# Ledger of designs, part 96: peptides against a protein of PDB entry 5HB3

Target 1, 150 residues: chain A of PDB entry 5HB3
Amino acid sequence: RQMQDRCMSEYNQRIRNAPEGSIDPFRMACYKIIGRCDLSNRSLDGLQTDVNDWIWLQFNLARETDRSLELAGESYGLAELQASIREIGLKHFPKTAAEDTNGSFGMFFYLQILAGMFEQAIAYLYPFSYVDAVHFAIALTYYGLLRPVD

## One batch from the design tools (peptide; made by RFdiffusion4, then SolubleMPNN)

Design b1_p23_3_s2 (from b1_p23_3, 17 letters changed)
Fold by OpenDDE base, seed 5:
Structure b1_p23_3_s2 (fold): chain B 150 residues (1-150), chain A 23 residues (1-23)
Amino acid sequence: as target 1 above (150 residues)
Amino acid sequence: SLDKEHELLAKLYEEDLEKLKAL
């Protein structure tokens, strides 16, 4: 708690007082990840990031805690992340094979798997690639991650 | 391509920010 309070104080001071462009982006990233500062902003400004960095950040920042215990006053856990991924999928990814012009279905499948949305991921993949969906279903079932319906 | 990935990443960040603001 004391360390978090210190991080928040330093983060806020730097945002307010530092000249524009003078803040080390890696330092700011440390405040966000370790100090949980400014959780409403999930971007790492000034850093080159990719989709893997994005999803990694989401998991690190996700907490299943009482809102009263969060310094930011926000509760964002796995359930909220899964909901966000669902909404992203609905807006930005193909729903059917006929809509897939860019081959982006694999990325959405990947995001769903990482978020633990196994049943939904398999159901999504099935119309794009039956064979791949079956292989992943078998593997996920073997590891007890997929709940097959009788 | 790298460009397509960057475009997707931008969409991911935008959507995430919208969801976080709604919390």
Scores: peptide ipSAE 0.154, ipTM 0.701, DockQ to the pose 0.072
Fold by OpenDDE base, seed 2:
Structure b1_p23_3_s2 (fold): chain B 150 residues (1-150), chain A 23 residues (1-23)
Amino acid sequence: as target 1 above (150 residues)
Amino acid sequence: SLDKEHELLAKLYEEDLEKLKAL
């Protein structure tokens, strides 16, 4: 609690008082991740990030905090992340092989796997690459991550 | 490949912003 309060105080002070671009973006990222400061802003401004960085950030911010202590607006858990990925998929990724002009289906499959959406990931991959879907299904089943449909 | 990834990343961040605004 004391560390979090200190992080929040320092974050707020820097955001208010520091000239634009003068703040170390890595330090700001630390305040966001460790101090859970400004969770409404899920971007790492000033950092060159990729999709892996994005998903890593989402996981770190999606801590299962005791829901009783967080204000209703700050509760972002794994379920919310999974919902977000689902919505992103519906809006920005191909639904069928016929719609896939850029080969982006693999990225959405990857995001679903990282988010623990194993059944959905396999179901999504199947129409794009049958062989790959079967191989991943076997592997996930072997590790106990995929539940066989009874 | 890099340009496509950056475009995707931009879409991911935009979606996050929209969801956060709806809360």
Scores: peptide ipSAE 0.148, ipTM 0.694, DockQ to the pose 0.072
Fold by OpenDDE base, seed 4:
Structure b1_p23_3_s2 (fold): chain B 150 residues (1-150), chain A 23 residues (1-23)
Amino acid sequence: as target 1 above (150 residues)
Amino acid sequence: SLDKEHELLAKLYEEDLEKLKAL
């Protein structure tokens, strides 16, 4: 808590007082991740990031363990992340193989798996790749992550 | 392609921003 408060203070001070472009983006990222500063802004400004960085950030920000300590307005857990991924999927990813012009279905499947949306991920993958969906379903079941509907 | 991934990333960030604005 003391470290978090210090991070918040330093973050706010730097955002307000630092000349434009003088702030180390990595330091700002550290404040965001460690200090949970400015969680409303989920972008890492000034860093070249990819989808893996984005999802990694979302997971780090979606800490359920600190939910009791976080202000009600800053609580972003796994459930909220999953909801976000669902919405992203509905808007930006193909729903059917016929809509898949870019082969992006795999990325959405990957995002769902990372977010622990195993049943939804398998259901989504099934119409695109039956064989892969079955293989993943078997694997997830083996590890106890997928509950087969009996 | 790298370009498609960047486009997707941009969409992901845009959606996050929209959700955060709605809170």
Scores: peptide ipSAE 0.149, ipTM 0.695, DockQ to the pose 0.073
Fold by OpenDDE base, seed 3:
Structure b1_p23_3_s2 (fold): chain B 150 residues (1-150), chain A 23 residues (1-23)
Amino acid sequence: as target 1 above (150 residues)
Amino acid sequence: SLDKEHELLAKLYEEDLEKLKAL
């Protein structure tokens, strides 16, 4: 608790008092990831990030902390991440092959796999690429990650 | 393209912020 309070104090002081552009973006990222400072802002300002960085950050922030100690507004676990991925998919990714103009279905499939949404990922991929969906289903089943419906 | 990826990333961050505000 004392360490967290100190991290929050230092983080807030730097955000408020440091001249714009003078703060090391990596240091700020460390405060966010390690110190769990300002979890409501999941952007890493001043860093060039990609989708892999985003999903990695989400997993790191989704720590199963003792729910009893987390303030109600800071509870973000795997279930909440999976819900977010689902909502993102509904809003921003093609639902059918006919809607896919840019080949973005693969990215959404990838995000679902990373989030452990294996059944949903295979179901999503199937209408876009039957062969690939079957191959992934076989592989996931082999590793015990996909439960076949008997 | 890098531009498409950045656009997607922006959408991901916006959606995440909305979800966090709802909690």
Scores: peptide ipSAE 0.145, ipTM 0.693, DockQ to the pose 0.071

Design b1_p23_3_s3 (from b1_p23_3, 15 letters changed)
Fold by OpenDDE base, seed 2:
Structure b1_p23_3_s3 (fold): chain B 150 residues (1-150), chain A 23 residues (1-23)
Amino acid sequence: as target 1 above (150 residues)
Amino acid sequence: SLDKEHELLHQLYQEDLAKKAAE
C-alpha cells in the first residue's frame, strides 16, 4: 500500500507539473503497471510499442482487485477486459465461416482463451474448425478449465 | 495466416492509440 500510494502521488505530481516529454516514459510505465495509476489510459505513452506490448499490457492491467480498496475509483479487472474482447469480437472478427475472408478467427479465439473465456472460445471456434475446437475442448476439460456439459 | 491475424490485431492496436490521441 505504501508503495502504491507513493507511486500514485508521484505519478499525479509529474503528470500535472512536468512539461510534456520531460518525464521518463519507462518510469511512467512503472507507475501505471505497479501503481495502477491512470487505468483509463491503457497505453504506454512515449514508448515504442507493438501489438505484443499492447496485448501484454491489457492483460497485465486487468488484475482482480477489491474495488473497495481502490483509492482513485479506477478499476480495471478481468470482467472489463472480457467485455472489451466481446465488443472487439462483435466489431472486428467474423461471426461465421462465411464471413471469414482473412482467416482472422484464430486471433479472436486466442484472445478469448487468454481472457479465460474458455466456453465462449470453444463455441466460437467450432464452426470454423470443429477438429481444433474438439481438441482444445478436451485439453481444457482435462485441466479443469472447461465446464462439463450437463 | 498468422501474419494476417497479427495485422488485424495491429490495426486494433493502432485504432486504440488513435482514440487516445484524439482525447
Scores: peptide ipSAE 0.035, ipTM 0.555, DockQ to the pose 0.084
Fold by OpenDDE base, seed 4:
Structure b1_p23_3_s3 (fold): chain B 150 residues (1-150), chain A 23 residues (1-23)
Amino acid sequence: as target 1 above (150 residues)
Amino acid sequence: SLDKEHELLHQLYQEDLAKKAAE
């Protein structure tokens, strides 16, 4: 808690007072990840990142264990991440096979799986790949992550 | 901020695809 408070204070101070380009992006990333600062902005500006880094960040920030210790305005958990992923899907991923020009449906499926959106993931995958959807449904059911409709 | 994140995700994904295609 003390470390988190310190991180927040330093983060805010640097954002406000540091000259442009003088802030170490890695340090800022540490403040965000460790201190959970500025959770409304879940990106790492100034760093060369890829999609895996972005995904890692989203799930790292989506901590449920510390939610009770966070300020109401700084709360970010799995539910919020799921909401974000849902919105991403609506805006940036194909909804039908006909809309899929670059095979991006798999990424959205993957994001949903990572976020525990199993039913939605299977439903989404089904029109793109029937066989894969069935296989995943079976697997998820086996592990107790998907409840089949009786 | 959410829109910005979505845009970033899309951009990053496209970059990843481009990298894979180049390999």
Scores: peptide ipSAE 0.037, ipTM 0.528, DockQ to the pose 0.821
Fold by OpenDDE base, seed 3:
Structure b1_p23_3_s3 (fold): chain B 150 residues (1-150), chain A 23 residues (1-23)
Amino acid sequence: as target 1 above (150 residues)
Amino acid sequence: SLDKEHELLHQLYQEDLAKKAAE
């Protein structure tokens, strides 16, 4: 609690009072990741990041914590991440094989799997690749991650 | 291709930045 309060105080002070470009971006990243500061902004300003870094950040910030203990009412968990992935799918990924122009359906399938959206992932993959969908469904069922229909 | 998929995710990243800047 004391550590978190200190992190929030320092983070806010630096964001508001420091001249532009003078803040150490790595320090700010630490405040965000470790101190859980400013969770509404799930990006790292001033750092050169790639897609893998972005994906990593989204999942690491999506911690299941006691929301009542979080300062400033900021919370971000798995449910919020899953909601974000759904929105991304609706806006940026093909919904049918006919809409698929570059094979990007695989990435959306992958994101859903990472987020534990197994039933939705299989349902999404099925019209694009029947064989792959069946194989994944069998594997997920074997490990108890997918509930089969009767 | 994987490269095109990465480009799309980079766009999503940029959109997050833009949203924050607009708030």
Scores: peptide ipSAE 0.035, ipTM 0.549, DockQ to the pose 0.103
Fold by OpenDDE base, seed 5:
Structure b1_p23_3_s3 (fold): chain B 150 residues (1-150), chain A 23 residues (1-23)
Amino acid sequence: as target 1 above (150 residues)
Amino acid sequence: SLDKEHELLHQLYQEDLAKKAAE
C-alpha cells in the first residue's frame, strides 16, 4: 500500500511538473504496470509498441485488486476487460458467418478465450466452424473450464 | 489469414491510442 501510494504520487508529479519530452517512457511504463497508476489510460505513450504488447498490457492491468485499495474510479479487473472485449466484438468483428468477409472470426474467438469467456467463445465459433467449436468444447470440458448446461 | 487478423488487431490498437490521445 505504501509503495503504491508512492508510485502514484511520483507518477502524478512527473506528469504535472516534468518538462515536455523529458519523461523517460520506460519509467512511466513501470509506474503504470507495477504501481498500477492511471489505469484509465491502458497505453504506453512514447514507446514503440505492437499489438502483442497491447494484448499483454490489457491482461496484465486487468488484475482484481481489492477494491478497497484502488480509488473507486481506477478499478480495472477481468470484468471490465470482458466488457471491453464484448464491445470490440460488436463493433469490429463479424456476428454471423454471412458477415465474415476477412475471416477475422478466429481472432475474436481467441480474445474471448484469453479473457476466460469460454461459453461465449464456443457459442460464437459454432456458426463459423462447427467442427472446431465441438473440438474446443470437448477440450474445455475436459479441463473443467466449460460448464455444460444441464 | 493470420496476417489479416493481426492487421485488424493493429487497427483496434491504433483506435484505442487515438481515443486516449483525444481525451
Scores: peptide ipSAE 0.035, ipTM 0.551, DockQ to the pose 0.082

Design b1_p23_3_s4 (from b1_p23_3, 17 letters changed)
Fold by OpenDDE base, seed 5:
Structure b1_p23_3_s4 (fold): chain B 150 residues (1-150), chain A 23 residues (1-23)
Amino acid sequence: as target 1 above (150 residues)
Amino acid sequence: SMDEEHNKLYELYLKDEEKKKKE
């Protein structure tokens, strides 16, 4: 808690007093990741990142609501991340096989799996690849991650 | 905004896919 408070203080001071672009991007990243500063901005400015880095960042910044209330001024948990992934899917990924021109459905499936949205992921995958959907459903069921439909 | 971040993800995805095709 003391460390986070210090990070927040330093972050706020630097943002207010430092010229734009003068803050070391790596230091800024540390404030976000470790200090959980400015969680509304989920990008790492000034750093070259890829999609994997983005995914990693989202999951690392996500915290359980109870923990976030205790330790962070901003709450962003798994539920909010899941909601974001849903919105990403609606906006940028194919909803049906007919809309799939680039085979991007796999990426959205992957995001849903990472976020623990197993039932939705399988339901999404099914119209694109029946065989794959069944295989994943079996595997997820075996590990107790997929609830059988009563 | 959250919308901007969502767009960023998709842009990064496209960029990565393009890199894979060039390799």
Scores: peptide ipSAE 0.234, ipTM 0.786, DockQ to the pose 0.804
Fold by OpenDDE base, seed 2:
Structure b1_p23_3_s4 (fold): chain B 150 residues (1-150), chain A 23 residues (1-23)
Amino acid sequence: as target 1 above (150 residues)
Amino acid sequence: SMDEEHNKLYELYLKDEEKKKKE
């Protein structure tokens, strides 16, 4: 708690007092990841990142924090991440096989799996690749991650 | 904003896919 408070204080002081862009991007990343400072901004500015880096960041920031200590504006958990993934899917990924021009359905399937959205992931994959959906469904069921529909 | 983050993901995805095609 004391370290977090200190981190937030330093972060706020630097953001307010430092010229824009003067803060080392890696230091800023540390403040976000370790200090959980300014979680409303989930991007790492000034760093060359790829989609995997983005995914990694989202999952690290979505760590379960004690609700009692979270400032109302900095609560970001798995549920919020799942909601974000749903929104991303609705906005940027094909909803049907007919809309799939770039083969991007696999990426959205992957995001859903990573976020623990197993039932939704299988349901999404099914119209794109029946065989793959069945294989994943079997595997997820075997590991107890997918509830069989009675 | 959440929308900006969502757009960023998609942009990163597209960039990665373009790199794969060039490789």
Scores: peptide ipSAE 0.220, ipTM 0.777, DockQ to the pose 0.815
Fold by OpenDDE base, seed 3:
Structure b1_p23_3_s4 (fold): chain B 150 residues (1-150), chain A 23 residues (1-23)
Amino acid sequence: as target 1 above (150 residues)
Amino acid sequence: SMDEEHNKLYELYLKDEEKKKKE
């Protein structure tokens, strides 16, 4: 807690006083991840990142903490992450097989599975690949993650 | 903004796919 407070203080001071781009991107990343500073900005500027890095960051920032206990006043949990994934899907990923030109549906399916959106993931996958959707549905049911609709 | 973050993800995805095609 003391370290977090110190990180937040340093982060706020540096953002206000330092010229843009003068702060080490790695240090800024540490303040964001460890200090939970500026959670509204989920990008790591100045670092070469890939999709996996982005996913990793989102899950690390998503903490189930009581909103009242977070000093930063910003709460970002699993529900917010799920909402973000849904919005990403609506904006950037194919909704039907006819719209799928690049085979990108798999990435959106993957994101939904990682976020625990199992029912939505299966429903999304079904029109693209019937066989795969059935296989995943069976597996998820076996592990108790998918409830059979009576 | 949230929209900017979502756009960044998609840009990263496209870059990764382009790299895979060149390999």
Scores: peptide ipSAE 0.231, ipTM 0.784, DockQ to the pose 0.826
Fold by OpenDDE base, seed 1:
Formats: sequence, structure tokens, C-alpha cells
Structure b1_p23_3_s4 (fold): chain B 150 residues (1-150), chain A 23 residues (1-23)
Amino acid sequence: as target 1 above (150 residues)
Amino acid sequence: SMDEEHNKLYELYLKDEEKKKKE
């Protein structure tokens, strides 16, 4: 708690007093991840990031902390991340094989798996690749991650 | 906004796919 308070204090001080762009992007990232500062902005400005970096950041920011203990008035947990992934899918990824022009379905499947949305991931994959969906379903069932439909 | 973040992800994905095609 003391470390978090210190990080928040330093972050606020630097944002207020530092010229725009003068703060090291890595340091800003540390304040965001460790200090939970400015969680409304989930991007790392000034860094060359790829999709994997974005994913990593989202999962690190999505801490199920007891809402009562978060100094930052905004709680962002796994549920919110899952909701975001769902929205991303609806907006940017194909819903059917006929809509898949770029083979991007695999990326959305991957995002859903990472977020623990196993049932939805399998259901999504099925129309694109029946064989792969079955294989993943078997594997997830073996590990107890897929709930059998009664 | 959340929408902007979602768009950013997709843009990053597209850039990554373009790089793979050039490799």
C-alpha cells in the first residue's frame, strides 16, 4: 500500500510538472502497471508495441483486486476484459467463414482462450475449422476447463 | 475511449500480419 501510494504520488507529480513527452515511456508504463495510475488509458504512448504487447498490458491491468482496496476509483478486472474482447470480436473479426477474408478468426479465438472464454472460443472456432474446434474441445475437457453441456 | 483501444488492437494485428507476409 505504501509503495502504491508513493507511485501514485510520483505519477501525479510528474504528469503535472513534466513537459509533455519528457517522461520516459517505460517509467510511465511502470506507474500504470504497478501504481495503477490512469487506468482509463490502456495504451503505452511513445513505445513501439505489437499485438502481443497490447494483450500483455490488458491482462496485467486486469487485476481482480477487491474494489474496496483500489486507490484508483476505477476497477478493471477479468470480467471487464472479457467484455472488451467480446466487443472487439463483434467489431473487427469475422462472425462466419464467409466473412473471413484475411484468416483473422484465429486471432480472435486466441484472445478468447487467453481470457478464459473457453466455451465461447470453441463455439466461435467451430464454423471456421471443425477439426480444430473438436481438438481444442477435447483438450479443454481433459484439463477440466470446458464445461460439458448437459 | 474503449472503442479507441479496440481499434488500436485491430490496427496492431493488421500491422503484424503485414510484417509476416513480407517475411
Scores: peptide ipSAE 0.226, ipTM 0.779, DockQ to the pose 0.807

Design b1_p23_4_s1 (from b1_p23_4, 10 letters changed)
Fold by OpenDDE base, seed 3:
Structure b1_p23_4_s1 (fold): chain B 150 residues (1-150), chain A 23 residues (1-23)
Amino acid sequence: as target 1 above (150 residues)
Amino acid sequence: SAEEEAQDKYMQQYFEKLAAQNA
């Protein structure tokens, strides 16, 4: 609690008093990840990150905190992450094999799997690679992660 | 909300940068 209060105080002081862009991006990342400051902004400005860094950040921020203890009213859980991934998919990833120019469908499949969106991931992969979709479907079913549609 | 729009804009910029790096 004391550390969080200190982080929040320092964060608020810096955001209010520092010129825009003058704050060390790594320090801001620490305030966000450790201090859980400003969770409405789930991004790390000024850092060169990849998709793996992004998804790692989202999972770290998406904690099931007791809703009662997060003073900021910002609840970000798995459901919100899944919604974000769905939206990203609609905006930035190919919907059909004909739209896929660089093989990026695999990345979106991967993101959906990480987020536990198994049925949607398989459904998405199927038109790109039938064989791979079937293999993953069998594996997921074996582990009880995929519900067979009757 | 303005916060949701800011987040959407950030995500868009992020994925545009990633696409540019992978091209």
Scores: peptide ipSAE 0.031, ipTM 0.583, DockQ to the pose 0.215
Fold by OpenDDE base, seed 4:
Structure b1_p23_4_s1 (fold): chain B 150 residues (1-150), chain A 23 residues (1-23)
Amino acid sequence: as target 1 above (150 residues)
Amino acid sequence: SAEEEAQDKYMQQYFEKLAAQNA
């Protein structure tokens, strides 16, 4: 609590008073991750990041356990992350094999799996790679993560 | 919202860059 309050205070002070580009992006990232500041903006501006960094950030922000402790009405959990991934998928990833020019379907499949969107991930993968979709479906079912549609 | 649009643009650029790197 005290650390979070301090982070929030420092974040608010810096965002208001610091000249544009003068704040260390890593420090801002710390305020976002630790302080849960400005959860509406889930990007790390000014940092060179890859998809792994992005997804790592999303998972760190998507804490369900602390919802009861979050004083601010900003709840960001797994459901919100899943919603974000769906939106990203609709906007930035191929929907059909015919639209896949760069093989990026695998990345979206991976993001869905990480977010626990197993049924959707398999359904998405199926038209791109039938064999892979079946293998993942079997594996996920084995681990009890995929509910077979009766 | 303007923030949502900014985030969408960021994500678009991010995934475009990623696609270019994997290509």
Scores: peptide ipSAE 0.032, ipTM 0.591, DockQ to the pose 0.357; fails the geometry check
Fold by OpenDDE base, seed 5:
Structure b1_p23_4_s1 (fold): chain B 150 residues (1-150), chain A 23 residues (1-23)
Amino acid sequence: as target 1 above (150 residues)
Amino acid sequence: SAEEEAQDKYMQQYFEKLAAQNA
């Protein structure tokens, strides 16, 4: 609590007083990750990051806590992450094999799996790779992660 | 929103970088 309060105080002070772009991006990342400051902004501006860094950050920021128990005034959980991934999928990933120009469907499948969106992940993969979709469906069912549709 | 635009830009940069790494 004390560390978080300090981080929030320093973060707010820097946002208010520092010239735009003068704040060390790594310091801002520390405030976000450790201090849970400004969770509405889940990007790391000014850092060279990739999709793995992004997803790592999302999971780090995501908390399965009741909003009432979250020390940060902002709540971000698995449901919000799943919503974000769904939105990203609609905007940035191919919906059909015919739209796939760069083989990026696998990344979106991966993101959905990480977020526990198993049924959606399999349904998404199916038109790109029938065999792989079936294999993953079998595996996920075996581990009790896939809900069979009645 | 500005936040959505920032997120979209961030994701776009990621995918462009990913595409460049895989080319």
Scores: peptide ipSAE 0.036, ipTM 0.607, DockQ to the pose 0.433; fails the geometry check
Fold by OpenDDE base, seed 1:
Structure b1_p23_4_s1 (fold): chain B 150 residues (1-150), chain A 23 residues (1-23)
Amino acid sequence: as target 1 above (150 residues)
Amino acid sequence: SAEEEAQDKYMQQYFEKLAAQNA
């Protein structure tokens, strides 16, 4: 708690007082991850990040703790992450095989799998790659992760 | 919101970059 309060104080001070572009992006990332500062902004400005870095950040910011335990009043859990992934899918990924120009469907499938959205991931993959969807469905079912649709 | 637009732009640029790297 004391460390989190200190991180939040330092983060707020740097955002307000540091000249634009003078803030070490890695330090700001540490304040965000450790101090849980400004969770409404789930990006790392000034860093060259990829989708793996983005999803890693989302998982690090996600907490299964009671919202009442969050000092900043900002809560971000698995449900919010799943909602974000759904929104990203609607905006940035192909909905049909006909819309797939860059083969990006696999990345959205991967994001859904990481977020535990197994049924949605398989349903999404099926029209793009039937064979892969069946293989993943078998594997997920074997591990008890896929709920059979009754 | 402006924050949502910034996040959307970041994600768009990110996915475009990823698509370019995988092409």
Scores: peptide ipSAE 0.032, ipTM 0.594, DockQ to the pose 0.429; fails the geometry check

Design b1_p23_4_s2 (from b1_p23_4, 12 letters changed)
Fold by OpenDDE base, seed 5:
Structure b1_p23_4_s2 (fold): chain B 150 residues (1-150), chain A 23 residues (1-23)
Amino acid sequence: as target 1 above (150 residues)
Amino acid sequence: SRQEEATDKYMEQYFKKLEEANK
């Protein structure tokens, strides 16, 4: 908590006093990851990053705590993350097997699983790969992560 | 929004790499 407070203080000071883009990108990354500063911008500007880095950042910044109990001034919880994943799916990924041209459905399935959207993930995967969907459903059920069908 | 633009950039990058891998 002390470290977070310090990071927030330094971040705010630097943002106010430094020209845009003049702060070292690695330092800014530290403020974001450790200090949870400026959570409205969940990217690492000025660094060579790829989709894997982006994925890592999204899920590490998310908190499964009550928004009212967040230590940081800004909140980014599981609900917001799940909403973002849904929006990404609607915009970028195939909705049906007929729309699949490059096999990217697996990535969206993966994102949904990481976000704890298990029922939706299985339902999404089913038309693309029946066998895989069934296998994942069995596994998720075994671990109590998938609700039984009535 | 800024966040949406950043996300779109990463998605585009991903799909570009995917296309290259499928060649």
Scores: peptide ipSAE 0.358, ipTM 0.860, DockQ to the pose 0.728
Fold by OpenDDE base, seed 1:
Structure b1_p23_4_s2 (fold): chain B 150 residues (1-150), chain A 23 residues (1-23)
Amino acid sequence: as target 1 above (150 residues)
Amino acid sequence: SRQEEATDKYMEQYFKKLEEANK
C-alpha cells in the first residue's frame, strides 16, 4: 500500500533522527497500525488505553501472511499471537476454578476464542462452567470450528 | 521484555477494574 510505504518511510526517518518520545503518540499509532512499524512493541504508548484497546491492537497487527512479504522486515502472525495468549494465560489467569477469585476466566476464554484456539478454549472453560462450555462446543461444532472427538 | 511489561500493565489494569466492579 502506498500509505504503508509512506508511513514506513516517515517512521524510519523520524526514529533515526528524533529523540525517543518526541514523536506524537497518535502519529506513532498510525505508523504502527498502518505501517506495521516496530512490531516488537505492540502497544500504544503515550495514549490513554485499556485492555480492550490492547486486544484490538494485538489482533489487528497479527498477519497470516508469509514473512517474506512483510515490508517492515518484521513478522507478527497468528502463531506468535497464539503463543502470546498462552503465556498470558499461564501468567495472569486462573488455571482452576479454585484459583478463580474474580471471575476472570471468561476473559481468557474470550482471548483464546479470538485467537482461534477453539479446542483449548473449550477445554479451559469446562471446569469453570460446564453449561457454557457445552453451549460453545455445540455452536463451534456447528460452524465447523471445533473438531469432534472420534 | 518491553512487550511483556506492556502486556502486564494492561492485565493488571484489567484485574484492578474487575475487582472494583465486583465490590
Scores: peptide ipSAE 0.347, ipTM 0.856, DockQ to the pose 0.725
Fold by OpenDDE base, seed 3:
Structure b1_p23_4_s2 (fold): chain B 150 residues (1-150), chain A 23 residues (1-23)
Amino acid sequence: as target 1 above (150 residues)
Amino acid sequence: SRQEEATDKYMEQYFKKLEEANK
């Protein structure tokens, strides 16, 4: 908590006094991850990052808490994350097997699974890979994560 | 929005790498 409070204090001071992009990118990363500063921008600007880093950041910043419990006064929970994943799917990923040109459907399936969107993930995967969809459906049902349909 | 632009950048980067890997 002491570290988080210091991060917030320093961030607020620096953001007012420093031009955009003038703050050290690694320091900004610390403010975001530890201090939860500027949660409206869930990226690490100025660093050489890839999609895996982006995925890691989204899920680490997500909190299953009410806004009133957030020390930084900002909230980003599972519901917001799931909404973001849905929007990403609509914008960037193939909707049907016919639209699949590079095999990226697996990544969107993976994102949905990570976000706990199990029914939607299986439904999405089915037209791309019947065998894989059935395999995951059986496994998820076994662990009680998927509701079976008669 | 800034968040949307950042997300789009990562997605574009991913697809570019994927295309390069599939060549």
Scores: peptide ipSAE 0.350, ipTM 0.857, DockQ to the pose 0.818
Fold by OpenDDE base, seed 4:
Structure b1_p23_4_s2 (fold): chain B 150 residues (1-150), chain A 23 residues (1-23)
Amino acid sequence: as target 1 above (150 residues)
Amino acid sequence: SRQEEATDKYMEQYFKKLEEANK
């Protein structure tokens, strides 16, 4: 908490006083991850990053806890993450097997699973790979993560 | 939004990489 508060303070000071882009990217990352600063901008500028880094950041910044329990000035919860994933899916990923040209459906399935969108993930995967969908459905059910259908 | 733009960038990079890998 002390570190987080310090990060928030330093972040605010630097944003106000430093020229844009002058802040060390790694330090900025620390402010983002530890201090949860500027959660509306969930990216790491100035670093050589790929989609995996982006994914990592999105899910690490997300908090599944009640918003009321957050001590940080900004909140980014599971609901917001799930909404983002839905939007990403609609915009970037194939909706049907016919639209799938490069096998990217797996990535979207993965994102949905990470976001706890289990039912939606299975439903999405089913038309692409029946076998895989059933496999994951069984597994998720076993762990109590998937609601069984009567 | 800025966030959407950043997301789009990463998605495009991913798809580009994926396409290259599939060749």
Scores: peptide ipSAE 0.357, ipTM 0.860, DockQ to the pose 0.788

